# Peptides against a protein of PDB entry 5HDT: the designs that were tried, part 77

Target 1, 163 residues: chain A of PDB entry 5HDT
Amino acid sequence: MVVKTFMDMDQDSEEEKELYLNLALHLASDFFLKHPDKDVRLLVACCLADIFRIYAPEAPYTSPDKLKDIFMFITRQLKGLEDTKSPQFNRYFYLLENIAWVKSYNICFELEDSNEIFTQLYRTLFSVINNGHNQKVHMHMVDLMSSIICEGDTVSQELLDTV
Target 2, 163 residues: chain A of PDB entry 5HDT as posed
Amino acid sequence: MVVKTFMDMDQDSEEEKELYLNLALHLASDFFLKHPDKDVRLLVACCLADIFRIYAPEAPHTSPDKLKDIFMFITRQLKGLEDTKSPQFNRYFYLLENIAWVKSYNICFELEDSNEIFTQLYRTLFSVINNGHNQKVHMHMVDLMSSIICEGDTVSQELLDTV

## One batch from the design tools (peptide; made by RFdiffusion4, then SolubleMPNN)

Design b2_p18_7_s2 (from b2_p18_7, 9 letters changed)
Fold by OpenDDE base, seed 1:
Structure b2_p18_7_s2 (fold): chain B 163 residues (1-163), chain A 18 residues (1-18)
Amino acid sequence: as target 1 above (163 residues)
Amino acid sequence: SREKAKAVMAKALAKLKE
Protein backbone atom coordinates (compact mmCIF):
# COMPACT_ATOMS: atom_id res chain seq x y z
CA MET B 1 0.00 0.00 0.00
CA VAL B 2 1.17 3.50 -0.87
CA VAL B 3 0.46 4.71 2.65
CA LYS B 4 2.67 2.04 4.17
CA THR B 5 5.46 2.88 1.76
CA PHE B 6 5.60 6.51 2.82
CA MET B 7 5.29 5.69 6.51
CA ASP B 8 8.35 3.45 6.31
CA MET B 9 10.44 6.03 4.49
CA ASP B 10 13.20 8.08 6.04
CA GLN B 11 14.16 11.51 4.79
CA ASP B 12 15.04 10.40 1.29
CA SER B 13 17.58 11.63 -1.20
CA GLU B 14 16.59 14.09 -3.87
CA GLU B 15 16.38 11.26 -6.36
CA GLU B 16 13.94 9.33 -4.20
CA LYS B 17 11.93 12.48 -3.52
CA GLU B 18 11.51 12.98 -7.23
CA LEU B 19 10.47 9.38 -7.69
CA TYR B 20 7.64 9.61 -5.18
CA LEU B 21 6.54 13.15 -6.02
CA ASN B 22 3.58 12.05 -8.10
CA LEU B 23 2.45 9.63 -5.43
CA ALA B 24 2.66 12.37 -2.82
CA LEU B 25 0.53 14.63 -4.99
CA HIS B 26 -2.10 11.96 -5.57
CA LEU B 27 -2.31 11.23 -1.86
CA ALA B 28 -3.54 14.78 -1.32
CA SER B 29 -6.43 14.29 -3.76
CA ASP B 30 -10.03 14.66 -2.65
CA PHE B 31 -10.41 10.90 -3.02
CA PHE B 32 -8.14 10.36 -0.03
CA LEU B 33 -8.92 13.51 1.95
CA LYS B 34 -12.63 12.74 1.79
CA HIS B 35 -12.35 8.97 2.10
CA PRO B 36 -15.36 7.51 3.92
CA ASP B 37 -13.25 5.19 6.13
CA LYS B 38 -11.98 6.90 9.27
CA ASP B 39 -9.01 4.55 9.60
CA VAL B 40 -8.00 5.23 6.03
CA ARG B 41 -8.15 8.97 6.66
CA LEU B 42 -5.89 8.52 9.69
CA LEU B 43 -3.35 6.59 7.64
CA VAL B 44 -3.53 9.24 4.93
CA ALA B 45 -2.88 11.93 7.53
CA CYS B 46 0.13 10.05 8.87
CA CYS B 47 1.44 9.60 5.36
CA LEU B 48 0.98 13.29 4.60
CA ALA B 49 2.83 14.14 7.81
CA ASP B 50 5.67 11.87 6.70
CA ILE B 51 5.71 13.57 3.32
CA PHE B 52 6.13 16.95 4.99
CA ARG B 53 8.91 15.47 7.12
CA ILE B 54 10.69 14.00 4.10
CA TYR B 55 10.41 17.11 1.95
CA ALA B 56 11.13 19.58 4.75
CA PRO B 57 11.69 22.46 4.72
CA GLU B 58 9.90 22.46 1.35
CA ALA B 59 6.63 20.83 0.37
CA PRO B 60 5.72 19.09 -2.87
CA TYR B 61 2.35 20.84 -2.82
CA THR B 62 2.42 24.20 -4.54
CA SER B 63 -1.27 25.10 -4.56
CA PRO B 64 -2.28 27.29 -1.61
CA ASP B 65 -5.79 25.86 -1.73
CA LYS B 66 -4.46 22.32 -1.63
CA LEU B 67 -2.16 23.11 1.29
CA LYS B 68 -5.07 24.61 3.17
CA ASP B 69 -7.17 21.51 2.50
CA ILE B 70 -4.37 19.26 3.71
CA PHE B 71 -3.81 21.03 7.00
CA MET B 72 -7.51 21.41 7.68
CA PHE B 73 -7.73 17.68 7.00
CA ILE B 74 -4.86 16.86 9.36
CA THR B 75 -6.43 19.09 12.01
CA ARG B 76 -9.70 17.17 11.76
CA GLN B 77 -7.86 13.87 12.25
CA LEU B 78 -6.35 15.14 15.51
CA LYS B 79 -9.82 14.85 17.04
CA GLY B 80 -9.02 11.16 17.38
CA LEU B 81 -6.56 11.97 20.15
CA GLU B 82 -9.49 12.29 22.55
CA ASP B 83 -9.99 8.54 23.04
CA THR B 84 -6.76 7.34 24.65
CA LYS B 85 -8.08 3.78 24.87
CA SER B 86 -8.73 3.43 21.15
CA PRO B 87 -6.68 0.83 19.26
CA GLN B 88 -5.81 3.61 16.82
CA PHE B 89 -4.51 5.98 19.49
CA ASN B 90 -0.89 5.08 18.79
CA ARG B 91 -1.28 6.30 15.22
CA TYR B 92 -2.92 9.50 16.39
CA PHE B 93 0.00 9.95 18.77
CA TYR B 94 2.38 9.34 15.89
CA LEU B 95 0.62 12.01 13.87
CA LEU B 96 0.84 14.53 16.71
CA GLU B 97 4.47 13.72 17.48
CA ASN B 98 5.45 14.01 13.83
CA ILE B 99 3.81 17.32 13.03
CA ALA B 100 5.04 18.81 16.32
CA TRP B 101 8.64 17.71 15.79
CA VAL B 102 8.78 18.72 12.13
CA LYS B 103 6.83 21.94 12.74
CA SER B 104 4.81 21.07 9.67
CA TYR B 105 2.20 23.77 10.19
CA ASN B 106 4.84 26.47 9.78
CA ILE B 107 4.37 26.11 6.03
CA CYS B 108 0.94 27.69 6.55
CA PHE B 109 2.44 31.10 7.36
CA GLU B 110 2.61 31.79 3.64
CA LEU B 111 -1.10 31.10 3.21
CA GLU B 112 -3.71 33.85 3.28
CA ASP B 113 -5.92 31.76 5.55
CA SER B 114 -3.18 30.90 8.04
CA ASN B 115 -5.09 32.39 10.96
CA GLU B 116 -8.08 30.21 10.18
CA ILE B 117 -5.90 27.11 10.04
CA PHE B 118 -4.11 27.92 13.30
CA THR B 119 -7.36 28.80 15.05
CA GLN B 120 -8.90 25.48 14.09
CA LEU B 121 -5.76 23.68 15.21
CA TYR B 122 -5.79 25.34 18.63
CA ARG B 123 -9.50 24.73 19.12
CA THR B 124 -9.11 21.09 18.14
CA LEU B 125 -6.18 20.49 20.48
CA PHE B 126 -7.98 22.07 23.43
CA SER B 127 -11.14 20.13 22.65
CA VAL B 128 -9.41 16.73 22.84
CA ILE B 129 -7.34 17.31 26.01
CA ASN B 130 -8.42 15.02 28.86
CA ASN B 131 -7.08 13.31 31.98
CA GLY B 132 -6.04 10.25 30.00
CA HIS B 133 -3.29 12.12 28.21
CA ASN B 134 0.21 11.80 29.61
CA GLN B 135 2.84 14.51 29.80
CA LYS B 136 4.31 13.61 26.42
CA VAL B 137 1.03 14.33 24.64
CA HIS B 138 0.78 17.67 26.43
CA MET B 139 4.35 18.52 25.51
CA HIS B 140 3.75 17.81 21.84
CA MET B 141 0.60 19.93 21.87
CA VAL B 142 2.44 22.81 23.54
CA ASP B 143 5.39 22.45 21.17
CA LEU B 144 3.07 22.55 18.19
CA MET B 145 1.22 25.65 19.38
CA SER B 146 4.33 27.44 20.68
CA SER B 147 6.16 26.98 17.39
CA ILE B 148 3.42 28.90 15.63
CA ILE B 149 3.55 31.74 18.16
CA CYS B 150 7.34 31.94 18.03
CA GLU B 151 7.56 31.86 14.24
CA GLY B 152 4.83 34.41 13.63
CA ASP B 153 5.67 38.08 14.01
CA THR B 154 2.11 38.81 14.98
CA VAL B 155 -0.64 36.56 16.23
CA SER B 156 -4.23 37.62 15.78
CA GLN B 157 -6.27 38.40 18.85
CA GLU B 158 -8.77 35.80 17.72
CA LEU B 159 -6.10 33.13 17.86
CA LEU B 160 -4.98 34.29 21.29
CA ASP B 161 -8.56 34.28 22.53
CA THR B 162 -8.82 30.65 21.47
CA VAL B 163 -6.17 29.75 24.05
CA SER A 1 -8.91 17.92 34.42
CA ARG A 2 -9.44 19.24 30.94
CA GLU A 3 -9.81 22.76 32.25
CA LYS A 4 -6.58 22.47 34.18
CA ALA A 5 -4.76 21.22 31.11
CA LYS A 6 -6.11 24.09 29.06
CA ALA A 7 -5.04 26.55 31.72
CA VAL A 8 -1.53 25.13 31.82
CA MET A 9 -1.21 25.35 28.07
CA ALA A 10 -2.66 28.84 28.00
CA LYS A 11 -0.18 29.95 30.63
CA ALA A 12 2.70 28.42 28.73
CA LEU A 13 1.64 30.13 25.53
CA ALA A 14 1.19 33.44 27.31
CA LYS A 15 4.76 33.27 28.57
CA LEU A 16 5.99 32.82 25.02
CA LYS A 17 4.49 36.18 24.11
CA GLU A 18 6.64 37.94 26.70
Scores: peptide ipSAE 0.025, ipTM 0.663, DockQ to the pose 0.032
Fold by OpenDDE base, seed 4:
Structure b2_p18_7_s2 (fold): chain B 163 residues (1-163), chain A 18 residues (1-18)
Amino acid sequence: as target 1 above (163 residues)
Amino acid sequence: SREKAKAVMAKALAKLKE
């Protein structure tokens, strides 16, 4: 129900955002981020991505450590993009499309560990990208990486060299 | 910068050619 609820929300009023605030916070708990089931973690990642979409450009997560954990978590889920034949690929695609379109990772520029987060993101995307992906997947991956480079005035050459 | 973005895209494209 939680998954469906957030996926169906495109634009909410301030009152609606407040209604789901506690739920959004619960989804970022260790219980969900460290859930042993891979499919559950994927769904959690999709929900988190939707939360960022709904609350953009802000986020209900005020703790820098929590934000770091969330984006590192989302990054880890993106590894699932490698297998284009997986039954869960469509959800991985949704995750990628969402975070690329929303530019969700841009909130990480305010974090001290932004470089680490972006580095892990780029490494993950470069590790999974292959010729089995269609043009849309390629586009979203490139858009996600390029938008961070373009909009981040603090992106270092070191990051580019690491990738 | 645009130049940095191009570098990222170039790497992505190179990976796709493998």
Scores: peptide ipSAE 0.027, ipTM 0.675, DockQ to the pose 0.040
Fold by OpenDDE base, seed 2:
Structure b2_p18_7_s2 (fold): chain B 163 residues (1-163), chain A 18 residues (1-18)
Amino acid sequence: as target 1 above (163 residues)
Amino acid sequence: SREKAKAVMAKALAKLKE
C-alpha cells in the first residue's frame, strides 16, 4: 500500500490511535457489520474508512478474514451511492471520497481473496453509476479503481473482465 | 501507468453510465 506522505501529516498521533483501538476493533464486529439498521451500517462504514485513514498504512485488524469482511461490508455500503437524492447521499459520498483518497482497498493485496474483493468493488461501482452523479463522484471512482490496477503486479482475468 | 489506468477506467465508467 502506497500512502502519500502529506496524508501522514494529517493522521492522529500514536497515542490517539491507541485510545481508539478498542473502538476500532468493536466496530469491525459482526454486531456492527450485520446491524439491521441501514443508516447504522453506513455510519459504521464511514468510521471504518476513517480508521483506515488514521492507521494507514497499517490497519489495526490483523486477521485476514476480518479484513475481508470489512471490505466486503464497505463495498456493500457503496450501493447507497446510487440514489443521489437520498438524505444520506452526502455520507455515502464521504465514504467514497475517503476510501479513494486513502487508497484503503490497497491493503487487500495482502489478502488471499483480494481478487474477489476487488471484483466486487468494481461491480458495485459500475452498478451504482448513473447520470445523476457529478464529476467528483466519477473522479473518485476512477481514482479508486485505477489505484488498485496500478498497485497490483498482476490482475486476474476475472477482474479485467469486470471492467 | 496511472494515467493509462485512469483513462481506461474513465472510459469504462462513461460507457456504463449510459
Scores: peptide ipSAE 0.027, ipTM 0.674, DockQ to the pose 0.042
Fold by OpenDDE base, seed 3:
Structure b2_p18_7_s2 (fold): chain B 163 residues (1-163), chain A 18 residues (1-18)
Amino acid sequence: as target 1 above (163 residues)
Amino acid sequence: SREKAKAVMAKALAKLKE
């Protein structure tokens, strides 16, 4: 029920944001980020993406280390985009669409390890792209990567080499 | 192909960077 509620969330009022704050913090715990079930991790990633959408442009997570963990976690989940015939593909698509639209990764510019995060993201996206992906998937991937390059003050050579 | 998709994406990124 809780998972479905998060995935079905549109835009919440400020009051609702406060109600979900504690839950958002719990979702970022090691218990969920390191959950042994792959499907659970995917759902957690989708929920986290929804949290970023709801709280944009801010994030309810204040710890730089926690933010890094979250985005590295989300990046790892994007590996699931490779199998377009998976029953879970629609959720992976949702995750991609969400983070691309919201520009969720832009929060990472404030992190010391932003280049590492972006590099891992780019490598992951280029590693999973295949003939099974339609134009919409490609567009979201391009939008996500383009936003980072265009809005970043500095881009490392390593990141540029991934393009 | 994957390589073609990658090239298209890279081209799009390069264009937007200009």
Scores: peptide ipSAE 0.048, ipTM 0.726, DockQ to the pose 0.034

Design b2_p18_7_s3 (from b2_p18_7, 8 letters changed)
Fold by OpenDDE base, seed 1:
Structure b2_p18_7_s3 (fold): chain B 163 residues (1-163), chain A 18 residues (1-18)
Amino acid sequence: as target 1 above (163 residues)
Amino acid sequence: SREKAKKVMEKALEELKK
């Protein structure tokens, strides 16, 4: 994976990673993932994206179920990209830019439900993408989806049908 | 940078705790 080579150069020390472990776990709790406030959930997603960036190419989460929940959660937040005039759009952009650059979803290849995660991601992105988005938004969306297809050995038929 | 990300995350977490 291209991300591994690049991110290894700037990877935090083990001591630094340990300092943020509790934070990472708290952000992945049901309290935050199921928070009733939409803006809070967006903020949580951004924090989670930053966590993945910090720990890349690894993740501080060991539970496959938890990882699935996190990425399904992040995917749901990306729906907010639809309204380009929203005061929170800049934060949605940050989320997209981050996960696209870091290639955060690529860690899902190790999960049993990776195809489900990728399928839902693609469906979400295609549902919100429109001509109102600037070039950078489009590029990030394409980069995110293309990277998954390129680095995956196989793509499910369902995912192919989505593309 | 990673340091910037850490700061942003920490600030955000403080807001989330409110």
Scores: peptide ipSAE 0.095, ipTM 0.797, DockQ to the pose 0.032
Fold by OpenDDE base, seed 3:
Structure b2_p18_7_s3 (fold): chain B 163 residues (1-163), chain A 18 residues (1-18)
Amino acid sequence: as target 1 above (163 residues)
Amino acid sequence: SREKAKKVMEKALEELKK
């Protein structure tokens, strides 16, 4: 089967969602989130992003603490966007494109610690953004940050000061 | 092993893109 492009992917069936449930739960374990290999963590983040895409607008995770851990983990991986010449940059780009288009972080609005998650995301993005990034990278970063601001009615002053 | 973990994740990622 030919791999579909991200923008042209069909809606996943309920059968496919059930198939990925065990994988989703396993990827959220401490074994993967705290894996010592940086490349493994990047692949885990990409898989988690795809899981959120499949289950959007919901998620297979019910624990608020687990969701927080996952998004803090994904945020840490975005630091890899800084080195545009890295062989792994294309995979970091995929991660950014996915979470921006799907608006994966929007599920965090229901969490008590949403402001902490968003603040850490913004700090990370501002720390890596530079003029060496192409237009697509800049567009996705802006889309991701602006979407959270526009949809969040109770954004903290600390987050606003970061922008 | 780390190499085995990478292979598993790569396969999983490809399956999720189908």
Scores: peptide ipSAE 0.087, ipTM 0.773, DockQ to the pose 0.029
Fold by OpenDDE base, seed 5:
Structure b2_p18_7_s3 (fold): chain B 163 residues (1-163), chain A 18 residues (1-18)
Amino acid sequence: as target 1 above (163 residues)
Amino acid sequence: SREKAKKVMEKALEELKK
């Protein structure tokens, strides 16, 4: 599959948003979020990231619990960034680039468990970041974390300990 | 099957990028 970066894609119109609504709901189902195949879960995460890009700054999901599940799911997939030589690394890079550019996680500020989501994200990123990553990967990681810190009203001690 | 799921997701991803 040819992977296109976010920079090569335009934002969708309102008509296109309506077209993707059923797909968005389907991809957020337990069937896909709990799929046993790691590669399938990565593809699901990439699709979900694109959905958030399309609907930004809104989301087609009305359930706070569902949104939490989705972002915790995406966070778990970012662990795959650790192996830079993996055949799937380009898709992991795409996932990181997308969510960093769109600032997808910022929608979580409205959730009751936002602090938990952000903490898990930071822990995951720090667990995989290494000197083998190129400058672009580091830049996206920093952009993602900095955006959350700068736009958050308060930072928990737990998050401060993680950073 | 897992392969069918991959194919569906790849197709969906491609469509979302159009």
Scores: peptide ipSAE 0.109, ipTM 0.789, DockQ to the pose 0.029
Fold by OpenDDE base, seed 2:
Structure b2_p18_7_s3 (fold): chain B 163 residues (1-163), chain A 18 residues (1-18)
Amino acid sequence: as target 1 above (163 residues)
Amino acid sequence: SREKAKKVMEKALEELKK
């Protein structure tokens, strides 16, 4: 994975990582992941994306179930990209840009349910992609999906049918 | 940059706490 090498060059110190560990864990709690406010959930998703950027190529989350929940959560937030006129669109764009650049979803390859996560991601992206999106949005969507296809050795039939 | 990410996260976290 090419991203690992690049990220290793600019990793934060262990002390810095420890500083944000409690915050990272707190953001991944059910309180935030299941927060009733859509705008709050978007902010949480952006924070989680930043956490993955900071800790890349590693993650402060060791539980496979928690990681799955997080990425399923982030995937659900990406539905907000459908409305380009929304006041919150810039934050949705930030979320997309971040996870695409960092290749955050690539950590999911270590999870047993990776195919489910990727399938849901692709379905979500294809459901929101439209001609109203500018070139940058399209580029990030393609980058995100291409990275998973290129890095993955095995892809489920369901995922293949989605693409 | 990572520093930018930290600042964005911190700002967002502050907003989340409000």
Scores: peptide ipSAE 0.097, ipTM 0.795, DockQ to the pose 0.033

Design b2_p18_7_s4 (from b2_p18_7, 8 letters changed)
Fold by OpenDDE base, seed 2:
Structure b2_p18_7_s4 (fold): chain B 163 residues (1-163), chain A 18 residues (1-18)
Amino acid sequence: as target 1 above (163 residues)
Amino acid sequence: SKEKAKKTMKKALEELKK
């Protein structure tokens, strides 16, 4: 029920944002980020992506360490894109589409470890991409990585060399 | 088999640098 609520929500009013603030904070807890069930972790990632969409361009998380944990967590979930025949592929696609459209990772530019986050993202995407992916998946991956390169305040040479 | 896809995506990103 909670998962469907976030997935069906678009950018809400300030009142609705406040209503879900506590839930957003709980979803970012270690309990959920380190949940033993892979499918649960995927759903958590989708919910977190939805939260970033709703609160964009801001985030309800004020701790830089927490933001880093969240995006490293989301990045790890993107590994599931590799198996295009998985029953959960549609949710992985949803995650990719969401974070690419919203440009969710751009908030990481304010973090000290932004280069680490972006590097891991790029490595993950290049690791999972294969011939089974359609053009839409390719476009979202390119859009996500391009937005970081084009709109970032500082991009390390290491990241550029990865491209 | 993944190399072709990686190469294609890499080329797309390189074009954006121009």
Scores: peptide ipSAE 0.315, ipTM 0.878, DockQ to the pose 0.031
Fold by OpenDDE base, seed 3:
Structure b2_p18_7_s4 (fold): chain B 163 residues (1-163), chain A 18 residues (1-18)
Amino acid sequence: as target 1 above (163 residues)
Amino acid sequence: SKEKAKKTMKKALEELKK
């Protein structure tokens, strides 16, 4: 995959964005989202996160259902943050850092099922957080959740108390 | 276990609401 390439693309021209449109669409296909290899799914998630970073604040995906599938997919990958000793932890960290910095989930406010997406995200983060995580991980998790609260005020204190 | 981390996150979120 092109993970390394996307990681190095901090600023992209409009011309470069167009070149990766087809790749972006293919990465969102069922073939990749439902890939049987967990490591492949993680790499796909990282690539998708980078795509959102490149195309921010818009996305190359026009289907609301597809966008929902993508963010639910990314959310599922975040479960891998739980094992801080995993050889793949650095990639999970990258995924978290990216989506937090870009505020990628904020595009979900346009979706009918935004509350479902945000709820699953919050539950996942509170599920995986543990004492092995350093301050940076905590910061990114808080930033990610805070951005959603500040923009949409869709997550109540009651929800936070139940997770 | 995980309780300390969860409390820290919740506290941080609450502080932002002030």
Scores: peptide ipSAE 0.316, ipTM 0.877, DockQ to the pose 0.033
Fold by OpenDDE base, seed 1:
Structure b2_p18_7_s4 (fold): chain B 163 residues (1-163), chain A 18 residues (1-18)
Amino acid sequence: as target 1 above (163 residues)
Amino acid sequence: SKEKAKKTMKKALEELKK
């Protein structure tokens, strides 16, 4: 897995985006999303977040089912934010910072199961937040959730109940 | 240990709904 490539990438040219399209699709495969190593899954999530950042506001994924799988996958990785003393915390922070800044989850509004995705995200964030987190983590979590509320035409009662 | 953080975050989100 070429983690270094995506971690070091900023906004690429159109030509470069095309070159990495196949890799982007490959990273979203079941092989990586269901990888048995949690550290590998974290790296995959970071790469996927970078892909969304690079291709924003579009995404190279056309399948609604695949998009749902990806964001449910990313949401599951955010559980790792709970342990602030973990050697991998910086990567979890990177993941959070990226998806919050890019507003990556907003693409989910086009999905039928958007409310499910958002609900799972909110539940996950509230489950991991603790006093060990600094203000930057708090800010990113709030930014991520508020963007969804502000940009959504309708917010389900279930989602509101998680707030 | 999590209660204060949750309350703070909820409060911030509630302010956005006003």
Scores: peptide ipSAE 0.277, ipTM 0.863, DockQ to the pose 0.031
Fold by OpenDDE base, seed 5:
Structure b2_p18_7_s4 (fold): chain B 163 residues (1-163), chain A 18 residues (1-18)
Amino acid sequence: as target 1 above (163 residues)
Amino acid sequence: SKEKAKKTMKKALEELKK
């Protein structure tokens, strides 16, 4: 289950949630999710991860389709973890650390296409992992994938084949 | 360059599934 973390406490009041609601909705718009600049998309992904942390265990998005789009978008950004020497690697690390700690993807269990989202996440992580990654990166990747396995009532054969 | 890392991660996941 998605739970509130200690880091969320300072941003958990109803007043704060209301303050960030409009920002959350705007960040999930096509303008940002389909932005042509790779660095902008990474920043948007980090902000979305922060939003999920703030609103956990709930999401400020009511549309299942929008939630799917967001998590597929975040998954695509994780491809940037492959190059450990990139100037933007620290931000990619932040994204991974955040979504792993918060267990953000667990919200997807309520979606009809959860298996698709999880499969794409697993494939992405296995595609980018390399010997240049330190133990912390490995730990976050394992934590993220393990949380999904442990919370899931059923696991598709495709997901099992990926693991 | 990726094979060792993938194998290690898969092993970790398999252990957690038990």
Scores: peptide ipSAE 0.306, ipTM 0.874, DockQ to the pose 0.033

Design b2_p18_8_s1 (from b2_p18_8, 6 letters changed)
Fold by OpenDDE base, seed 1:
Structure b2_p18_8_s1 (fold): chain B 163 residues (1-163), chain A 18 residues (1-18)
Amino acid sequence: as target 1 above (163 residues)
Amino acid sequence: SKAKKAMEKALEELKKLK
């Protein structure tokens, strides 16, 4: 399956959002979320992050289950941050920078399984953080985690134990 | 391979927005 994108820079921003709706839905399909190629999954995650950026503060996804799948998927991709010398590290950095700046995970507060998502995110970040990461990477990780803590009314004990 | 190319193109286009 090939996802076709159509973009006209002369189009209105609202028209562009409508144009990318199908792309957003396709990116969240099992075909892409479970794609066997690790590089493809990384690209999908980056695209999803950009979708959230474009539609912020909302998302084009209406299904809580789909949203959960997406963020669990993105979380899994962040494991790639561990190898700072990987040829794909710049894309992993892009993913981290984007979701931290946009505060994409904050959409998860409306989900029943938000605590699970946040817990997995924190565990993943702490598992990959290392001395090879520059200050910018560390700052983005901290920004991402602190934003969730600050905006959440309650934090699970499991999440507290992770931090 | 087709998936990679499609996603790379999509990413490049999306990065131009907002």
Scores: peptide ipSAE 0.266, ipTM 0.863, DockQ to the pose 0.038
Fold by OpenDDE base, seed 5:
Structure b2_p18_8_s1 (fold): chain B 163 residues (1-163), chain A 18 residues (1-18)
Amino acid sequence: as target 1 above (163 residues)
Amino acid sequence: SKAKKAMEKALEELKKLK
């Protein structure tokens, strides 16, 4: 697979969004979110990140519970950023770059459990941050966290304690 | 393995969207 960064891609037209609606819905199914293969789950996360990029600032998912499941799923995949020498690191980087640039998690502000989602995200990022990461990785992590803090109305004490 | 190939194809298709 040729790695293509999100910065080289544009958002789709409304017509293109309709064509891939079914694909977007299928990717959010339990079959993919709970797939036993770790590499498949990473690919699913990357696809979901691209879906959010394409449909931004909206999403094709209407269920709040489904959106929560998706972002919790994406958050779990970010744990793979810890091993910088992994053959899959480039795809983990793509995932991080995409969700940071698009500010995908900002859609979670409308969810009742937004604080839970953000808390898990911060805990995950701080658990994988290490001195082996290059400046670009650190920059995307900071951008992702800063965007949520700056655009949120309030920050829970639990989230503040995590930071 | 079949799922992996399917997802790789899906990702490639999504990356082609502009």
Scores: peptide ipSAE 0.256, ipTM 0.856, DockQ to the pose 0.034
Fold by OpenDDE base, seed 3:
Structure b2_p18_8_s1 (fold): chain B 163 residues (1-163), chain A 18 residues (1-18)
Amino acid sequence: as target 1 above (163 residues)
Amino acid sequence: SKAKKAMEKALEELKKLK
């Protein structure tokens, strides 16, 4: 994958969005979400993040269960941020940067199980945050968590206890 | 779109892994 920052992204046409609908649905299949190779799963997560960016503020996924599966999947991949010396760290950084800038998780507010998703996200982020991360990583993590707290009208006590 | 092209290439690579 050629990783480019969000600053290099151009405006997408509606016709182009429709073209990638089938690809978006295919990426959300069990084959990819449950793929045994961790490198493949990371690439899938990055592609999913790009899909959410392209379709923002909406998403091509209409099933609440599917959306939950996707974001729980992305959350699990963020665990890879713990090793700053990993050769795959740049892709983990790309994933974090993308979802933080796009505010991808905010689409989960309409889901009944949003609190579960957010709780798992916060637990994961706090488990990997360390002083070895550079300023940009910390900023994206803070932006991601702050956006959810500020946007949410009601935050569960469980989520508050996690923070 | 540069982003779309990058994603498409990534997806092509994923298909090869099937």
Scores: peptide ipSAE 0.127, ipTM 0.795, DockQ to the pose 0.032
Fold by OpenDDE base, seed 2:
Structure b2_p18_8_s1 (fold): chain B 163 residues (1-163), chain A 18 residues (1-18)
Amino acid sequence: as target 1 above (163 residues)
Amino acid sequence: SKAKKAMEKALEELKKLK
C-alpha cells in the first residue's frame, strides 16, 4: 500500500536532515518517551511531529516497533486536548494541527499493527472531543481521522466500533 | 527543569525547518 503524506511542502536539504538525524533518534529513546514529566513528554511529541514533517514522506526510524512506540506515544499525549484551559493547550493544538496537516499517521499503514494504532488514536480523540473545542480543533480531528479511513483499504471491526 | 528547557530549545529549532 502506498503511503500518502502531504507533499506540497518545502523540504529541508538532505544535509540539514542529516544534522537532525541524531536528534530524531534520541527523541525516540526510552529516556524521552518514558520521561516522568508530562510537559516534557508533550514537548517531545511536538518535536517528533516536526521530525515527521521534515522527513515526510520518509522517516528516520527503520524499526517497525520503534515507529509503533512513537505513534502510540503521540496518541497518549493527545489526551491533553481535553483541558482547553490548560496553559499547555496551545502546544497540544500545535501537535494536533501538525500531525493532521502532514498526515503523519499514514506512515503507520506500513506497520503490521496499524489497526491497533489507529484504534487507539480514534479512542483517544473521541474521549477528548467536546463542544468546548473551537471549529479549528474539530476540523483537525476530523481531517486526521478521515485521512486514515480514506487511505486504508480495510479496517478492523474494533476500529469500526470505535467510530 | 533542564530537560524541559532543552526540549523547548529543540522545538524552536525544529519549527524553523520545513
Scores: peptide ipSAE 0.264, ipTM 0.873, DockQ to the pose 0.032

